# Designs tried in a protein design run: peptides against a protein of PDB entry 4XPM. Part 9

Target 1, 160 residues: chain A of PDB entry 4XPM
Amino acid sequence: VMLHSKNVKGFLENTLKPYDLHSVDFKTSSLQSSMIITATNGGILSYATSNNDVPKNSINEINSVNNLKMMSLLIKDKWSEDENDTEEQHSNSCYPVEIDSFKTKIYTYEMEDLHTCVAQIPNSDLLLLFIAEGSFPYGLLVIKIERAMRELTDLFGYKL
Target 2, 67 residues: chain B of PDB entry 4XPM
Amino acid sequence: DIKGTIAFDTHGNVIESTGVGSQRIEDIGDLSKVTLDAEGFAQVQGDSLLVHLYKRNDITLAVYTSA

## One batch from the design tools (peptide; made by RFdiffusion4, then SolubleMPNN; aimed at target 2 I59; its pose is not in this set)

Design b2_p30_3_s2
Fold by OpenDDE base, seed 5:
Structure b2_p30_3_s2 (fold): chain B 160 residues (1-160), chain C 67 residues (1-67), chain A 30 residues (1-30)
Amino acid sequence: as target 1 above (160 residues)
Amino acid sequence: as target 2 above (67 residues)
Amino acid sequence: SEAAKKEQEELKKELKKLHEEILKEILEQS
C-alpha cells in the first residue's frame, strides 16, 4: 500500500517512542526529532518532534523548526562529505547495511550534546534522520533507524 | 548476582548499559579484543569484577558479577 | 570440580537467555 504524506508523518511520530527494556533495567528517552529530508539540499519533507507542548504558530515553534532546518542542513552536508570519503566510510561511525537487495549506509554524528544518525533511503534522494539526547546510545540508535527504514519500502527508489 | 551489563555492537558502540556497566563503558575497547570460544563465550577478570561475555548476532553482551 | 562445571554451564545458559531477551525486546520495540 502507498505511503502517503499523512502516513509518513504518522510513521515518523511513531518512531519517536522510547525503548523500555524489562530484561534489563534500561530505558531511553523519546527521540527528540525524526525527519525525512532531501539528500540534495537537506530540505525537510516531513518531520516529527517530541516537543508537542509548543503552541502552533508561536515564536517558540518557529525557532524550533528553524533549528531543525539548520541541523538537517548540517547533517546533510556532513553526510555528503562522508559519501565522498573512503576513510570515513570505514570508521566506526559508518554502518553499511543491506535491506532486501538494496545497500545503504547509516552514519552516526554527534551534534553538540545530541546523538544523531542518518541513512539514505535505499536508491532514493531521501535521507532518514533521527535526533536523540546524548543519553541515547549510538548502537541502539543504529538498530532503530535500520528497523525504521525496513518499513519505508514505498520510498525506495524515490527520486526528486 | 549481576552487578551490571553492557551490550555493544561490532563497532564498539553501546546498545544498552546498566548498573556498574554504565560506569565502565571504557571497558568496551578491551572487551572487544577478547577471544571468544567456539560457543561465543569468554570470561575476563576486570578490576574487582568478573566480566562474562557472550556474542551472538553481532551483539556482545557483557555481564558484570562479583564472582 | 563437577559442581563448578555445572554452575558454569548454568551461567552460560543464563547469559544466552538474557542476550536473547534483550534482542527480542529491542526488535519488538523498533
Scores: peptide ipSAE 0.719, ipTM 0.947, DockQ to the pose 0.974
OpenDDE base, seeds 1, 2, 3, 4: peptide ipSAE 0.719, 0.719, 0.719, 0.719; ipTM 0.947, 0.946, 0.946, 0.946

Design b2_p30_3_s3
Fold by OpenDDE base, seed 3:
Structure b2_p30_3_s3 (fold): chain B 160 residues (1-160), chain C 67 residues (1-67), chain A 30 residues (1-30)
Amino acid sequence: as target 1 above (160 residues)
Amino acid sequence: as target 2 above (67 residues)
Amino acid sequence: MAAREEEERRRREELKELHEKILKEIEEQS
């Protein structure tokens, strides 16, 4: 399967949108970042960020990207550890899910003051990663990433 | 009449919270253990607030009222 | 007694409706 970066980028950008529940007085911020990374090295294949005010090629942009790279690597490492830890897989921070006929897990990780959620794209070498502000509730973040993964069927089974 | 809400999943993680519910996230631990009736409802009297529970599709909604 | 029962029924319906609305909005916005 050939990945079209533009399509993936657009998808990730769309995932940044916040929730605004009109049934109740509740709304979230936009996701800070949305990424597809490699499960092997934590390398970023594609990403989107809500911080669009940073000029391209600026020092601030570079720092932002570097920060994303750092977070990606850290989360990948934690994910890898948890995938090899039965106890962690049974914690409340792990959500076993089934999409179509594929099984995967969603993990929530507190990264400093940020709420993160990561999941292996089914049967692939890729991880989907959401980074949100601390005000974004984990339960909703999990739902968000699960629904997002259901739209990435083209990446199911993708191997590096 | 609603003073606040909490919606939470089977892991006890918040999906949404409003009003007094936002200040009572710690209640989820106890609320998650409440036995619901056959229709998925329960009521729990707390301090000065009554908590109305409804669970469906693995999501529990708690509504806080004065009565 | 009847009023109390009706109030309870109404409360339950409101809970169900609110629950449904929340879920629907989440799905629509996910």
Scores: peptide ipSAE 0.733, ipTM 0.949, DockQ to the pose 0.937
OpenDDE base, seeds 1, 2, 4, 5: peptide ipSAE 0.732, 0.732, 0.732, 0.732; ipTM 0.949, 0.949, 0.949, 0.949

Design b2_p30_3_s4
Fold by OpenDDE base, seed 2:
Structure b2_p30_3_s4 (fold): chain B 160 residues (1-160), chain C 67 residues (1-67), chain A 30 residues (1-30)
Amino acid sequence: as target 1 above (160 residues)
Amino acid sequence: as target 2 above (67 residues)
Amino acid sequence: SSAAEEEERKKREELKALHDSILKEILEQS
């Protein structure tokens, strides 16, 4: 089934959900944001945010979207740099992964007080981007984004 | 009697932490270097607490106990 | 002692179970 814009939006909204473990008393906050952006320009194709208390078409919403645009561009730039830097690809902030025989990388980036991770959707011009609070551990964030990418097979190989 | 836990990946990044483990994230550096036995277990004395280690599926769990 | 060995085995099993439980929960919620 081809992913339509509404389906992608719903998917991203679902990724916002927090972890709440019971085997150990551990829980996270929801992701602040989840986005699919272009690897070329960092443009946002789809996004979801846990801060939905902002009225639609309000100035605050506009500012929030603008902030997301800024973050997406910045992270895209960092990603682009790292993709062209062998040393960065061998740092602990880079997780090479293979999904269905497609190779990709997950990068973790500190953005001010936020924890972020980004990964190229396999063989595509798209990046999946998670933004979380600083309390969200990176190891768990990496697991989360890897699992999410496995559900985006329809976007594998997507070219702009 | 578990006083806390830390689970971390092969990059040394935290997956989860609880109790005293949340205050001992810096231990990961040393814990990651501990030689595990053939079954993936080890014990390390850490200050006043004993740390029980188990690694499987590239995830190491550290459990802090008083003994 | 045999009792000590049994206790150690029990602790190991509990640790292993906890590890696997954590992983399982994470994957279920991912």
Scores: peptide ipSAE 0.733, ipTM 0.949, DockQ to the pose 0.963
OpenDDE base, seeds 1, 3, 4, 5: peptide ipSAE 0.733, 0.733, 0.733, 0.733; ipTM 0.949, 0.948, 0.949, 0.949

Design b2_p30_8_s1
Fold by OpenDDE base, seed 5:
Structure b2_p30_8_s1 (fold): chain B 160 residues (1-160), chain C 67 residues (1-67), chain A 30 residues (1-30)
Amino acid sequence: as target 1 above (160 residues)
Amino acid sequence: as target 2 above (67 residues)
Amino acid sequence: MKFPEEDLDKFIKEGLEAIKERLKKLEEEA
C-alpha cells in the first residue's frame, strides 16, 4: 500500500499515542505533535497534534498551527547547522542509524520545556519531527522515531 | 524488593524510569562508567540503595533495591 | 546501534529476571 497524504496524516496521528510498558510501571504522555517537514525550508507537509479540543477555524487553532510552524522552522535550522558541524554529529544528541542500508541521523533537541526529536527520512528532502513534553525521555523518543521511520519506506528518496 | 528502575542508552539518555529511579537520573553519569562482568552485570552501592546493572544490546538497566 | 521499540518491553522483562537470578546466585554463594 502506497502512502498518500491521508495515509500519512493517519500515520502521524498514530505516533501520538503514549508508550506503555507492561514489565514495569511506566507510561508516557501522548506526543504533543508529530510532523513531516521539508529539510529545505522547514515547511510542514503533514502534522498531527494531541490537543483536538480546540474549535476548528478558531483563533486558538490558528495560533496553535503558527506555533508548530515556528517550532518546525527553528528545529530545521538547528538541524541544518548540526549537519554542517562534525562535533555536533559526535555529541550525545546525535544518533547515527541505518535503516535498510540507508544511513541517517537522529537528533534530540530541547525546545523550551519540550523534548524534541528529528531525523531526516533517508535520501529524502523530508524530516520527521516528534515533539513531546519534558517528561518524555530522550532515549525513548529516539527509539520511537527510528521505529516510525522504518514504516515510512515509501518516502525514502523523496525529493521536492 | 525493587524500589525503582532506570533504563538508559549508550548516550546516557533515559529510556524509562520508575520509582526511586525517577529521582536518580543523575546517577547515569556514574553508572555508565561502571565496569560490567562478562555476563553484563554489576552491583554498585548507592546512598542507601543497592544498584543492580544489566547491559545488553546497548541498553543498560539499573534496578534499585534496598541493601 | 539502536534498539527496536517492539523489543524494549521484552528487554526490560528479561533484565529484571536476569538481575533477580543474579542476586539469588550471589546470595547463595555468600
Scores: peptide ipSAE 0.640, ipTM 0.931, DockQ to the pose 0.687
OpenDDE base, seeds 1, 2, 3, 4: peptide ipSAE 0.639, 0.638, 0.638, 0.638; ipTM 0.931, 0.931, 0.931, 0.930; seed 4 fails the geometry check

